# Peptides against a protein of PDB entry 3T6J: the designs that were tried, part 58

Target 1, 375 residues: chain A of PDB entry 3T6J
Amino acid sequence: PIVESYIGFIESYRDPFGSRGEFEGFVAVVNKAMSAKFERLVASAEQLLKELPWPPTFEKDKFLTPDFTSLDVLTFAGSGIPAGINIPNYDDLRQTEGFKNVSLGNVLAVAYATQREKLTFLEEDDKDLYILWKGPSFDVQVGLHELLGHGSGKLFVQDEKGAFNFDQETVINPETGEQIQSWYRSGETWDSKFSTIASSYEECRAESVGLYLCLHPQVLEIFGFEGADAEDVIYVNWLNMVRAGLLALEFYTPEAFNWRQAHMQARFVILRVLLEAGEGLVTITPTTGSDGRPDARVRLDRSKIRSVGKPALERFLRRLQVLKSTGDVAGGRALYEGYATVTDAPPECFLTLRDTVLLRKESRKLIVQPNTRLE
Target 2, 372 residues: chain A of PDB entry 3T6J as posed
Amino acid sequence: PIVESYIGFIESYRDPFGSRGEFEGFVAVVNKAMSAKFERLVASAEQLLKELPWPPTFEKDKFLTPDFTSLDVLTFAGSGIPAGINIPNYDDLRQTEGFKNVSLGNVLAVAYREKLTFLEEDDKDLYILWKGPSFDVQVGLHALLGHGSGKLFVQDEKGAFNFDQETVINPETGEQIQSWYRSGETWDSKFSTIASSYEECRAESVGLYLCLHPQVLEIFGFEGADAEDVIYVNWLNMVRAGLLALEFYTPEAFNWRQAHMQARFVILRVLLEAGEGLVTITPTTGSDGRPDARVRLDRSKIRSVGKPALERFLRRLQVLKSTGDVAGGRALYEGYATVTDAPPECFLTLRDTVLLRKESRKLIVQPNTRLE

## One batch from the design tools (peptide; aimed at target 1 Y13 R364)

Design b2_p21_3_s1 (made by RFdiffusion4, then SolubleMPNN; from b2_p21_3, 11 letters changed)
Fold by OpenDDE base, seed 5:
Structure b2_p21_3_s1 (fold): chain B 375 residues (1-375), chain A 21 residues (1-21)
Amino acid sequence: as target 1 above (375 residues)
Amino acid sequence: MTLIAGGEPYPIASEGEVLVL
């Protein structure tokens, strides 16, 4: 087998300031069959990057072909096991040297062992479809999230010599229509500038890229979906995200006004964006469960994904990227914290919904490391 | 950066279903 590993101070999710890496390591075996799908995605990456809703001036100057591999993890040392990895976490290195993407295939496989009777917050009519397509849709989402999410966008930088990596006279901010007014200075990084919101903000951008690009027929074709199946995969991917946004409330601490998990905060933000889009795209309805206790249902109108959802996500995603590229911490924080705010204001009453989410919380899964055998 | 799967990002609780990778 082909063995891959990494070790070191890598992920900064446990640092309140998003800067200090946790010491992690894994040993894994390459899954050749699944890697082939991601290789096809990589082959289309340069073209797909052009579909992202920002000008080429806000994208990397040169496309650097990354690696993308599906791995079956044998051992993982850290506080939590991911589904996908994009490394390095240094934007300067990503732009100049490239990056590697990894999908942890066996983690994905076990994460989807959901029994229908335990599936919360979905309409009954959606449950079977959700169960059927959850796995495939998540493969698509992970691939896009890592490769074209974390792997996209440019940071505007002034180096130590005073040189800019962009033309100050010609590059226009698409949100303001004006010249670029802010950038990263020498020694400034994404994490150092955006600090407490950096990790969650970047995860939100990556998740949004996944939702946005999964609408492209070529993406679904790469993963082997066409026609009605492709539309179902899209629907379930979006449905999973809005459901995840509701589930995210578990990871909010009202007393401290803070989030305990960056990815779940990101998913809540996306839910808020899609709710704001209105027009019946997303509906969260408090209900009463069969046990007589509070429950809720999330509904996504399939017919409005492209007409309502896509434009809303496009605008939001562009704003995320522009603020990131320009190092506009004030604007970025205002935008992101605005959507990340959890109140009990109508119509959603998110704090009340949080109580429902906690009430309906399932038993926590414990993932344990495998052993190997010869068959 | 990492993507944490599903709705339970930290599968480290002593209670619940044990899943072997």
Scores: peptide ipSAE 0.158, ipTM 0.753, DockQ to the pose 0.202
OpenDDE base, seeds 1, 2, 3, 4: peptide ipSAE 0.114, 0.149, 0.133, 0.161; ipTM 0.750, 0.756, 0.758, 0.763; seed 4 fails the geometry check

Design b2_p21_3_s2 (made by RFdiffusion4, then SolubleMPNN; from b2_p21_3, 11 letters changed)
Fold by OpenDDE base, seed 4:
Structure b2_p21_3_s2 (fold): chain B 375 residues (1-375), chain A 21 residues (1-21)
Amino acid sequence: as target 1 above (375 residues)
Amino acid sequence: MTLIAGGEPYPIASEGAVLVL
């Protein structure tokens, strides 16, 4: 078998300032069969990057074809087990040296297991569809999140010699219509500048890329979905995200006004963006469960994903990228923390919904590492 | 960076179903 491994101070999710990496590592075996879909995605990546809602000047100057493999993890040492990985985590290295993507295939397979009777916060009519397509939609989302999410966008940099990696005279900020007014100076990084929001903000950008690009027919074709199946995968991917945004409230600590998990914060932000879009795209309805206790239902109007959801996400995702590229920490923080704010204001009453989420909380899954054997 | 699958971002909890990879 082809063995892959990594080890080191890699992910900074546990650093409040987003700068210090946690020591982690894994050993995995390449799943060649499952890698084929991701290889096709890589082959289309340069074209798909052009579909992202920012000018080419805000994208990497050169597309560097990355590796993308599906891995069956044999051992994982760390505080959390991922579904996918994009490394290195330094944006400057990603844009100049390239990157590698992996999908943790057997981790995803575990995540696919959903019992209908345990599935919270969905309409009954959506449950069977959700169960059927959760796995396939995750494959799509992970591939897009890693390759075209984390793998996309440019940081505007002035180097130690005063040279810019962009043309100051010709590059225009698409949000303002003006020339670029801010950038990263020598020694400044994404994490150093955006600090406390850096990890979650980047996860939000990557998740948003996944939702946005999963609407593209070519993406669904790469993953082997056409016609009604493709539409169902899209629907379930978006439905999963809005549900995850509700579930995210578990990871908010009201007393400290903080989030304990970067990805869940990101998913809540996306939920807020899609709720703000209005027009009945997303609704969260408090209900009463069969046990007589509080419950809730998330509804996503399938017919409004493209007409309402896509434009809302497009605008939001563009803003995320522009603020990231320009190193506009003030603007980025204002945008992101605005959507990440959890209050009990109507109509959503998110703090009240949090109580419902906690009430309906299921026990976490324990993931046990596999063994290999000779056959 | 790393995507953590929806539903259970951290396997830290000591309770629940045991899933073998």
Scores: peptide ipSAE 0.036, ipTM 0.679, DockQ to the pose 0.227
OpenDDE base, seeds 1, 2, 3, 5: peptide ipSAE 0.030, 0.029, 0.027, 0.028; ipTM 0.646, 0.638, 0.647, 0.641; seeds 1, 2, 3 fail the geometry check

Design b2_p21_3_s3 (made by RFdiffusion4, then SolubleMPNN; from b2_p21_3, 11 letters changed)
Fold by OpenDDE base, seed 1:
Structure b2_p21_3_s3 (fold): chain B 375 residues (1-375), chain A 21 residues (1-21)
Amino acid sequence: as target 1 above (375 residues)
Amino acid sequence: MTLIAGGEPYPLASLGAVLVL
């Protein structure tokens, strides 16, 4: 087998300032069959980047083709096991030196071993479809998130000599219609400027890229989905995201007004964007469970994903990228923290929903080291 | 950066918990 490993100070999710990495490491075996799908995705990346909802001037001048592999993890040392990884975490290095992507395929498989009766917050009619397509849809999501989420977008920089990596006279901010008014100075990074929101904001951007691009037929074809299966993969990917946005409330601490997990905050933000889109795209309905205790249902209207969901996500994702590119921390915070705010205001009453989420919480899954065998 | 499959955050505990979406 082909063995992959990494070790070091990688992820900063445990640092309140998003700057100091946790020491982590893995040993894994390459899943060749899934890696071949990611190789096809990489080969299509330059074309798929043009489908992103920002002007070419806000994209990298040159795509640096990464390695992208699917991995069956044998051991992972750290505070948590990710589903996918994009490294390095420094956006400047991703732009100048390149990056590597991995999907932790067997981690995903364990995650998706959900019993139907334990599947919370879905309509009964969606449960079987969700169980069937959760794994495949998330493979698509991981591939897009890592490669075209974290791998996309340009930071506007002024170097130490005062030179810009963009044309100040011709580059227009698509949100304002004006010339670019802000950028990164020499020594400024994404993490240094956006600080406390940087990780969650970037995860939100990457998740949004995944949802947005999973609608593209070429992406689905790369993963081997066509016709009705492709539409079911799309539906379940979006349904999973809106459900995850509700589940995210577990990770909010009302007393501290903070989020304990960057990706869950990101998913809640996406849920809020899709709720704001209205038109019956997403509905959260408080219910009573068979046990007589509080419950809820999330409904996603499949027919409105392209007509309502895509345009809403497009506008939001463009705003995320423009604010990121220009280093507009004030605008970025106003946007992101606005959607990340958890209140008990109608119609959703998210603090009340949080109590329901906590009440319906399953026991923590334990992942144990697998055994390998020669076949 | 890592995509964390939904569910429970970085388990602070030494036992590798997978975030499951």
Scores: peptide ipSAE 0.026, ipTM 0.569, DockQ to the pose 0.169; fails the geometry check
OpenDDE base, seeds 2, 3, 4, 5: peptide ipSAE 0.022, 0.022, 0.025, 0.023; ipTM 0.549, 0.568, 0.591, 0.565; seeds 2, 3, 4, 5 fail the geometry check

Design b2_p21_3_s4 (made by RFdiffusion4, then SolubleMPNN; from b2_p21_3, 12 letters changed)
Fold by OpenDDE base, seed 1:
Structure b2_p21_3_s4 (fold): chain B 375 residues (1-375), chain A 21 residues (1-21)
Amino acid sequence: as target 1 above (375 residues)
Amino acid sequence: MTLVAGGEPYPIASEGAVLVL
């Protein structure tokens, strides 16, 4: 088998300032079959980057072809086990030197071993479809999230000599219609500027890229989905995201007005964006469970994903990227923290929903070390 | 950066998270 490993101070999710990495490491075996799908995705990446909802001037000047592999993890040392990884975490290095992507395939398999009777917050009619396509849809999401999410976008920089990596006279901000008014100075990074929101904001951007690009037929074809299956994968991917946005409330601490997990905060933000889109795209309905206690249902109108969901996500994702590229921390915070705010305001009453989420919470899954055997 | 699998975030289990094949 082909063995992959990494080790070091990598992820900064535990740093309140998003700057200091936690020491982690893994040993894994390459899943060749799934890696071949990611290789096809990489081969299409340069073209797919053009489908992202920002001008080419806000994308990398040169595409740097990364490695992308699916891994069956044998051991993982760290505070949490990811489903996918994009490294390095420095945007400047990603732009100039390149990056590597991995999907932790067996982590996904474990995460999706869900019993139908324990599947919370979905309509009964969606449960079987969700169980069937959760795994495949998440493979798509991980691939897009890592490769085209974290792997996309340009930071506007003024170097130590005062030179810009963009044409100040010709590059227009698509949100304002004006010339670029802000950028990163020498020594400034994404993490240093956006600080407390940097990790969650970037995860939100990457998740949004996944949802947005999973609508593209070429993406689904790369993963082997066509026709009705492709539409079901799309639906379940979006349904999973809106459900995850509700589940995210577990990771909000009302007393401290803070989020304890960057990805879950990101998913809540996406839920808020899709709720704001309106038109019956997403509905959260408080209910009463069979036990007589509070419950809830999330409904996603499949027919409105492209007509309502995509345009809403497009606008939001473009705003995320433009604010990131220009280093507009004030605008970025205003946008992101606005959607990340949890209140008990109608119609959603998110704090009340949080109580429901906590009430319906399942026991923490224990992940145990596998044994490998030569067959 | 890492993507956390959908569902219950893998608990940042400081204690011996073993990946299942």
Scores: peptide ipSAE 0.028, ipTM 0.633, DockQ to the pose 0.237; fails the geometry check
OpenDDE base, seeds 2, 3, 4, 5: peptide ipSAE 0.026, 0.024, 0.026, 0.027; ipTM 0.627, 0.641, 0.650, 0.630; seeds 2, 3, 4, 5 fail the geometry check

Design b2_p21_4 (made by RFdiffusion4)
Pose (drawn by RFdiffusion4):
Parts: C-alpha cells; structure tokens; sequence
Structure b2_p21_4 (pose): chain A 372 residues (1-112, 116-375), chain P 21 residues (1-21)
C-alpha cells in the first residue's frame, strides 16, 4: 500500500504484568527505493530459518512473504516511535497466515564522538562508519527472523494437537514433549514479566547469529573490505548496549525497567560467560578524572567462541518457548538477568559509572495535516 | 489536505532496534 497504517492497544511492554497493551496508532507512507533492498531479504528469507539451532519441526509450519517495508512516518501517536516493528501481536496469526515487518525510514534519518562512551579511540571510528548501515541489518533480522522464526505448541480444545507429538523431540533433554500452550494460553499470559524481554532477547540474538552470514551482507552490499567492520560494529554495539542497560535496572527492587535493555544485558552476560578473553569490562578512568569503563571485544574470536554461545542460547530459548516452559525459561533467564557486585565485573559498582556517563534520549517533533 | 510545518506533538526517541508490537 502507498499508505501504511495501524492502531490499537498493541505493544504490551508497559504493563507491570506484561499482558495489557498500550494504545498507539501510526500513518506513514511507503518508500519504494529503500524497500526493494528489503524485499530482497524477504525473497531469500525462506532458507535462513533452517539455519536456526533448532530442527524444522520446532519452527513454524510453512513460511511467507508477510511483508518488509521502509516507511516515512507521518503520524505516530503514543509514547514512542520504534525503529522497526513486527505485527500484529497475535502469535497464532504469525504462524497461520502471516505477519508484517516494518522499517521506518525517516526516523532513522533523525538518529545518528565524545558521547561514544565505554569505547576506545579505535572502535568509535568503526562505530561512526558502520553504525548506520549495520542498523538496517540488525533491524531487518530482528524483525524478520527475530520474531519470524519459532513455533508454538498449543493444545487445541480436544485432546489433539496443532502438531504430531510422537515425532517431536527436545534436543536438550531427549524425551518427548511434556509441555505446551493449552487453550486460551499465550506468550504474555504465561511468561508475563519476562515474556517481552525474553522474546526480544531471542530476536536480537538471532540478529547477531544471522548477521554473521555472508549472504545477508551481500543483500545489504557488504563484503570483502566491508563484510568485516559492519559485523564487528554490530556485535560491539550489542555488548556495549549490554553495559548501558544497567541504567534501566533497579537494584533495590531487583527489577528491570525495560525488555530491550535487559535482553541486551543478558546477551552480554552470555558472551562474558563464553569467556576466552572475547569480552572484557575494565574499570578505567575518563580524561575528566572521574570513573569510567572500556568495553573490549576481541573480534578474531567472534566465530570460534561467541557464535557457539549464541546458537546454544537460541536453541534453549526457542526450545522453552515452543513447549511454553516457564520454569526453565525463567531459571535460564532470571539467572542470566541477575545483577550483582561479583567480580571480575562488579555490575553493581559499574552501574554507577553507567549512570554518570548516562544519556537522556532526544525528542522527535511531528508534523500535522490541516484540512483545507 | 495540506501537510504543514506546524508541530502536532512531540515524542521521545527510541533506541531499540525493533519491537514486537
């Protein structure tokens, strides 16, 4: 459509329980030139789902070209203006017929060297160069194969299923599936507090995982003297964001105030656990004399260590999502999402520095439409 | 219908890559 639109109580992020949605609405025009660069990603999108750490029976049944667009926003009502979105928010529809992927083009043009804190003098160079371009990649993957992948196991009214039970097996356990989503049950209705952050984490993780693929970069025109940087800046940005996320964590209430930032911190912790000097947090000192930190990500160890930690992680997340296992899901997540002062990081002590170097986001003014 | 430079509203920037709306 020339004009793209949508509205309702949709994104559930701000419900302390995680079920009730917050009202919004948007009207934006579809840009053509930048969209083809996405429709490409859609065309070859089919294969990639099978590169995911879980078997094809643990994935959605068919596939689709649901849609991927680039929208110049006219009116976005509500609290915020996301870079990209995958909707509608009803999973059943995501699997049965389809969904849509939205990359808002003109919001970007808005959001783009001393404020590059927690990096090094190198780094920020590659950051300034490849942040913008890589942003499209990460978004595309986050939206398309982030939430585009995965399958829900639901018990329909009768004792039957939405799938064949005897032929499905859990790779982690080896048994046959003993858990699932029953009638009326949904992602938010079960995982609740964690559902948003957990799902987002999975999407971003698949974002890095497939961001390691030559093809996708060929789609975005990255290879050779190019294919490096973008990937690096992407991962580096992920780990840095994992650091900045401390600001949005409330230690007193042992509570996280966001899904994305928490998810990013979790991915950071998983990478830190992979160890092998791949990632480091150093309690440095800024030129101003105050405290500070430097995030060190060894790029040569990306494929040899980090990737395994990823596909093992995604395999677990997805496995627990399909069977709808909350116990394992939480125990696997809230354990990773835990914030403490234990070394050799001391996140409780780091958080202060994160708050000192903290940033306040900008404001996006919007135009109106007058009737003549 | 005319698109004008008059401010309709103002919203906070988002730093998330994308959202599961």
Amino acid sequence: as target 2 above (372 residues)
Amino acid sequence: LVLTDEPLSTVEEDTAYAHRY

Design b2_p21_4_s1 (made by RFdiffusion4, then SolubleMPNN; from b2_p21_4, 13 letters changed)
Fold by OpenDDE base, seed 4:
Structure b2_p21_4_s1 (fold): chain B 375 residues (1-375), chain A 21 residues (1-21)
Amino acid sequence: as target 1 above (375 residues)
Amino acid sequence: PVITDEVASVVPLSDAPSVRG
């Protein structure tokens, strides 16, 4: 078997300032059969990057073909087990040296196991579809999130010698119509500048890329979905995200006004963006469960994903990227923290919904490390 | 990296879950 491993201070999610890496390591076996779809995605990556809602000047100068491998994890030492990984985490290295992507296939398989009777916050008519397509939609989302999410975008940098990695005279900020007015100076990084919001902000960008690009027919084709199946995968992927945004409230601490999980915060932000889009795209309805206690239902109008959802996400995603590229911490923080704010304001009443989420909280799954044998 | 909702719940929490204030 082909064995892959990594070890070191890698992920900074547990650092409040987003800078200090947690010591992490894994040992995994390559699943060649499961890697095929991701290799096809890599083959289309250069073209798909052009579909992202920012000009080429805000994308990496040169496309560097990354590796993308599906892994079956034998041992994972860390505080949290991801479904996918993109490394290195330094944006400057990603854009100049390249990166590697992995899908942790057997971790995803654990997430695929959903019991209908325990599935919360979905309408009954969506449950069977959700159960059927959650796994496949996760494959799509993870692939896009890692390869085209974390693997996309450019940081504007002035090096120690004063040279810029962009043409100051010709590059235009698509949001303002003006020349670039801010950038990263020597020694400044994404994490050092954006600090407390860096991890969640980047996850939000990557998740948004996944939702946005999963609408592209070529992406669904790469993963083997066509016709009604492709539309169902899209629907379930978006539905899963908006549901996750509601579930995310578990990880918000009202008295501290903070989030305890970067990905969940990101998913809540996306929910807020899609709710803001209005027009009946997303609806969260408080209900009463069969037990007489509070419940809720999330509804996503599939007919409005492209007409309402995509444009809203496009605008938001472009803003995320532009603010990231230009190192505009003030603007980025204002944007992101605005959407990450949790209040009890109508109509959503998110703090009240949080009580419902906590009431309906399911026990977390225990992930047990597997063994392997020679046959 | 991507952490699914199921996996995210196993991540150590910086703060204890609290009720609405």
Scores: peptide ipSAE 0.129, ipTM 0.577, DockQ to the pose 0.054
OpenDDE base, seeds 1, 2, 3, 5: peptide ipSAE 0.089, 0.019, 0.025, 0.097; ipTM 0.611, 0.487, 0.547, 0.586; seeds 1, 2, 3 fail the geometry check

Design b2_p21_4_s2 (made by RFdiffusion4, then SolubleMPNN; from b2_p21_4, 11 letters changed)
Fold by OpenDDE base, seed 4:
Structure b2_p21_4_s2 (fold): chain B 375 residues (1-375), chain A 21 residues (1-21)
Amino acid sequence: as target 1 above (375 residues)
Amino acid sequence: PVLTEEVASVVPLDDAPAVRA
C-alpha cells in the first residue's frame, strides 16, 4: 500500500493566541478508490474558485494544483482527529508554494454511524433523509472545506522591501468601493494578527465555502449526485450545518464567555448568519420530549436555501474574506465575535437552548486505533 | 481541517487549555 505520514507542530487550535502548534502525527494508507472523486474536484478547482464571492484580486494570483488524497488512518497522535486536513497552515505558503488536501476516510466513516432513535434536534420527517445522506454530504463538505475553503483567498502583503503583492492603484475593496487601505506587513501572519479568533474564523470561512459551493451543480456531479439525490445532499449538508450550530452550544462556557472548540464556534456563527437571514429559512423550536423534559427541533426550509440562504452566506463569506485579505482585525473581530456571542435574548434564547443541548447530549464516541495485515 | 461534531466531541476540551475562538 501507499503510506503517507506527517509529524510536527502543526495545528494551533489549543493555543489561545493561535501561534503555537500542537505536536501531531499520523500514519495512514492511501485509499485509491476514494481519492479518485477528490481528484475530480481538484480538476475543477480552478474554475470553482471563480465562483467564490470575491473578486479575483482577492484570490491567489496563481492557481497551484494541489494534491488531494483520501487516507485510511492507522495511527493518529493528537488531541483531535480531523475528518480532513489542508496543509500547510501558513497562508503565505499556501498562496506561493501550494498546499495538500487530505480526507481521513475512515474517520469520516465513524461520523456516519447514526442511530435514528438517538438522533436529536431534527424533525421526524428529516431523520431518515439525514441518516441516508449525512455521510455523502460530509464527503462533499470536507472536500470543499479543504480544497476551496482553506485553499482559497489571498492575503495582501507588503514585504520587508516595501513591495506589495497587489496593485494599490487598481485593486478595489468590494465592500467599500475604495482602494485597499490595510494589509499585512512584513512578519505579520493571519494567526499573529487575528490571534484569538484566527482559527475559528478560518474554519468558519472554510465551512461557509462548503455550504456556498455545494449549491453548484458541477460540485454534486463530481461526487456522483444528480437530480433529486443532488438536492437531497444539498439539503442535508445545510441541515447538518444548522444542526451543528445548535450542537455547538455544548462547547460554549457561559461563565468564561468563551468557546472551547473552534469548529463548533464556527458552526454556531453560520447558524446565526442563517437565522439573521430570516424569511423562515431556519427555525429552532423548543419542544418537550417524550420524557417530559426540554427538547428542541431545527427546521431548514429547503425551498429557501438558494433564495435566502445563499445570498446571506454570500454576503457574509465575502466580508470574511475581505477582512482577512486586508488584515482588518478590528473589522474582522467585530463581525465574527458579533455572530459568536451567546446570550439568552429572545427569540432564540441560546443559553436556554444550551441547557437543552446539554440535557440531550450523547456520549462521545471512542476512536480506537485500527490495524492492518497482509493476507 | 474539518472536525465533525462526532469527532469534535471526542476531544476532552473541558479540561484542556483554552482553544482559539
Scores: peptide ipSAE 0.111, ipTM 0.639, DockQ to the pose 0.079
OpenDDE base, seeds 1, 2, 3, 5: peptide ipSAE 0.104, 0.094, 0.107, 0.092; ipTM 0.640, 0.642, 0.654, 0.626; seeds 1, 2, 3 fail the geometry check

Design b2_p21_4_s3 (made by RFdiffusion4, then SolubleMPNN; from b2_p21_4, 10 letters changed)
Fold by OpenDDE base, seed 3:
Structure b2_p21_4_s3 (fold): chain B 375 residues (1-375), chain A 21 residues (1-21)
Amino acid sequence: as target 1 above (375 residues)
Amino acid sequence: PVLTDEVASVVEESDAPSVRA
């Protein structure tokens, strides 16, 4: 077997300013069968990067082929066990040196523990489909999120010698129509500039890349889906995201006006974007559960994913990237905090929905580390 | 990194005064 491991100060999610890494380590075994899908994704990565909704001038100048493996984790030391990893976390190094991606396949299996009768906030007609395709759709999402989410985009930089990594005279900001007016100076990083929103903002960008690119037929083919199955995988992936946006309210603390989990905040933001798109794409309906207490249902209109959802996400994702590339903290904060704001304004009444989410919250699960052996 | 909804609930504390069985 091939054993993978890493250790060190890696993830900064526990730092309110997104800068200080938490000490983390894992030992895992390569899953060769699952890794083959991700290798096919890597083979298509350079072309798929061109499908992202920003000009090539906002993408990496040179494609660097990354590693991507599926891992079965045996031991994990850290506060959070991810389903996927993209390292290093330094955007400048990702641009110049490359990166490595992993999918922690057996972590994804935790999602399979949800019983149908305990599955919250879905229409009954969606539950079986959701259960069937949650795993496969999440493989797609993780692959895209890591490889083409975290692995995409360019930071505009002026180095210590005053040289720019972009042509100031020709590169145009697609949002403003103007020349580039801001960039990262020497010593400035994504985390140092965007600080309190950096982690969640980047996760939101990566998740949005996943949703956006999962609509591409080539992506589904890479993962072995075609025809009706491919459409179901797309549907469940988007459905899972909008559901997650509702679930995210569990991690919002109204009294402190803060979020306690970067990924869940990101998913709430995406939900807000898709709700804003309107046209019946996403509907959250308060209901009464079988126990007589408040409940809710999330509905996603499958027929509107491409016509309504994709354009909305495209515009949002482009804006995320442009603001990131240009180091426009003011614009980025205004955009992201705007969508991350939780109020009780109608029609959604998110603070009221939060009460419902909390009421329906499942008991905290335990992650049990497995054993393995050679036969 | 990606966290599933299930993992997120394990990793971080939430303001959850009530939970279902």
Scores: peptide ipSAE 0.231, ipTM 0.769, DockQ to the pose 0.051
OpenDDE base, seeds 1, 2, 4, 5: peptide ipSAE 0.202, 0.200, 0.207, 0.206; ipTM 0.756, 0.712, 0.779, 0.772; seed 2 fails the geometry check

Design b2_p21_4_s4 (made by RFdiffusion4, then SolubleMPNN; from b2_p21_4, 11 letters changed)
Fold by OpenDDE base, seed 3:
Structure b2_p21_4_s4 (fold): chain B 375 residues (1-375), chain A 21 residues (1-21)
Amino acid sequence: as target 1 above (375 residues)
Amino acid sequence: PVLTDEVASVVELSDAPSVRG
């Protein structure tokens, strides 16, 4: 078997300022079959990067072929185990030296164990489809999130010698129509500048890349989906995201006006973006459960994903990237915190929905590390 | 990194690392 491992101060999610890494380590075995799918995605990565909704001037100057491997984790030491990883976490190194991606396949499998009767906030007609395609759709999402999400975009930098990594005279900010007016100076990083929103903002960008690019037939083909199956995978991927945005409310603390989980905050932001798009794309309906207590249903109109959802996400995703590239903390914070704000304003009444989410909260799953053997 | 809905509950700013079950 091929064994992979890493160890060190890697992730900074537990630092409110995104600076201090938590000590983490894992030991895993390569899943060769699943890795082959991700290798096909890597083979198309350079072309797919061009499909992202920002000018080439905001993308990495040179494509560096990354490693992407599916892993079955045996041991994971840390506060939480991810489904996918992109390292290093330093954007400057990602764009100059490259990066590595992993999908923790057996972690994803834990999500597949959800029983139909325990599946909350979905219409009955969607439950079977959701159960059937949650796994495959998540493989797509993780691959895109890591490889083309975290692995995309350029930071505009002025180095210690005063040199720029972009042409100040010709590069135009697509949001303002003006020349680039801000950038990262020597010693400034994504985390140091964006601080409290850095982790969640980046996760939101990566998740948005996943949703956006999963609409491309080439992506679904890479993962082996065609025809109706491909459309179902797309639908379930988007449905899962909007559902996750609702579930995310569990991780908001109203009394402190803060989020306790970066990915869930990101998913809530995406939900807000898609709700703002309107036109019946996403609907959250308060209901009464069989127990007579509050419940809710999330509806996604699959026929409006491309016509309504994609354009909304495109505009949002472009804005995220432009603000990131230019180091525009004020603009980035205003945008992101705006969508991350949780109030009880109608029609959504998110604080009320939060009560429903908490009421329907399932027991936390315990991940138990497996044994393995060589036969 | 990507966290599933199920796994996301493990990584929280407000919680010390502990068994979640």
Scores: peptide ipSAE 0.165, ipTM 0.681, DockQ to the pose 0.057
OpenDDE base, seeds 1, 2, 4, 5: peptide ipSAE 0.149, 0.085, 0.123, 0.085; ipTM 0.679, 0.618, 0.653, 0.588; seed 5 fails the geometry check

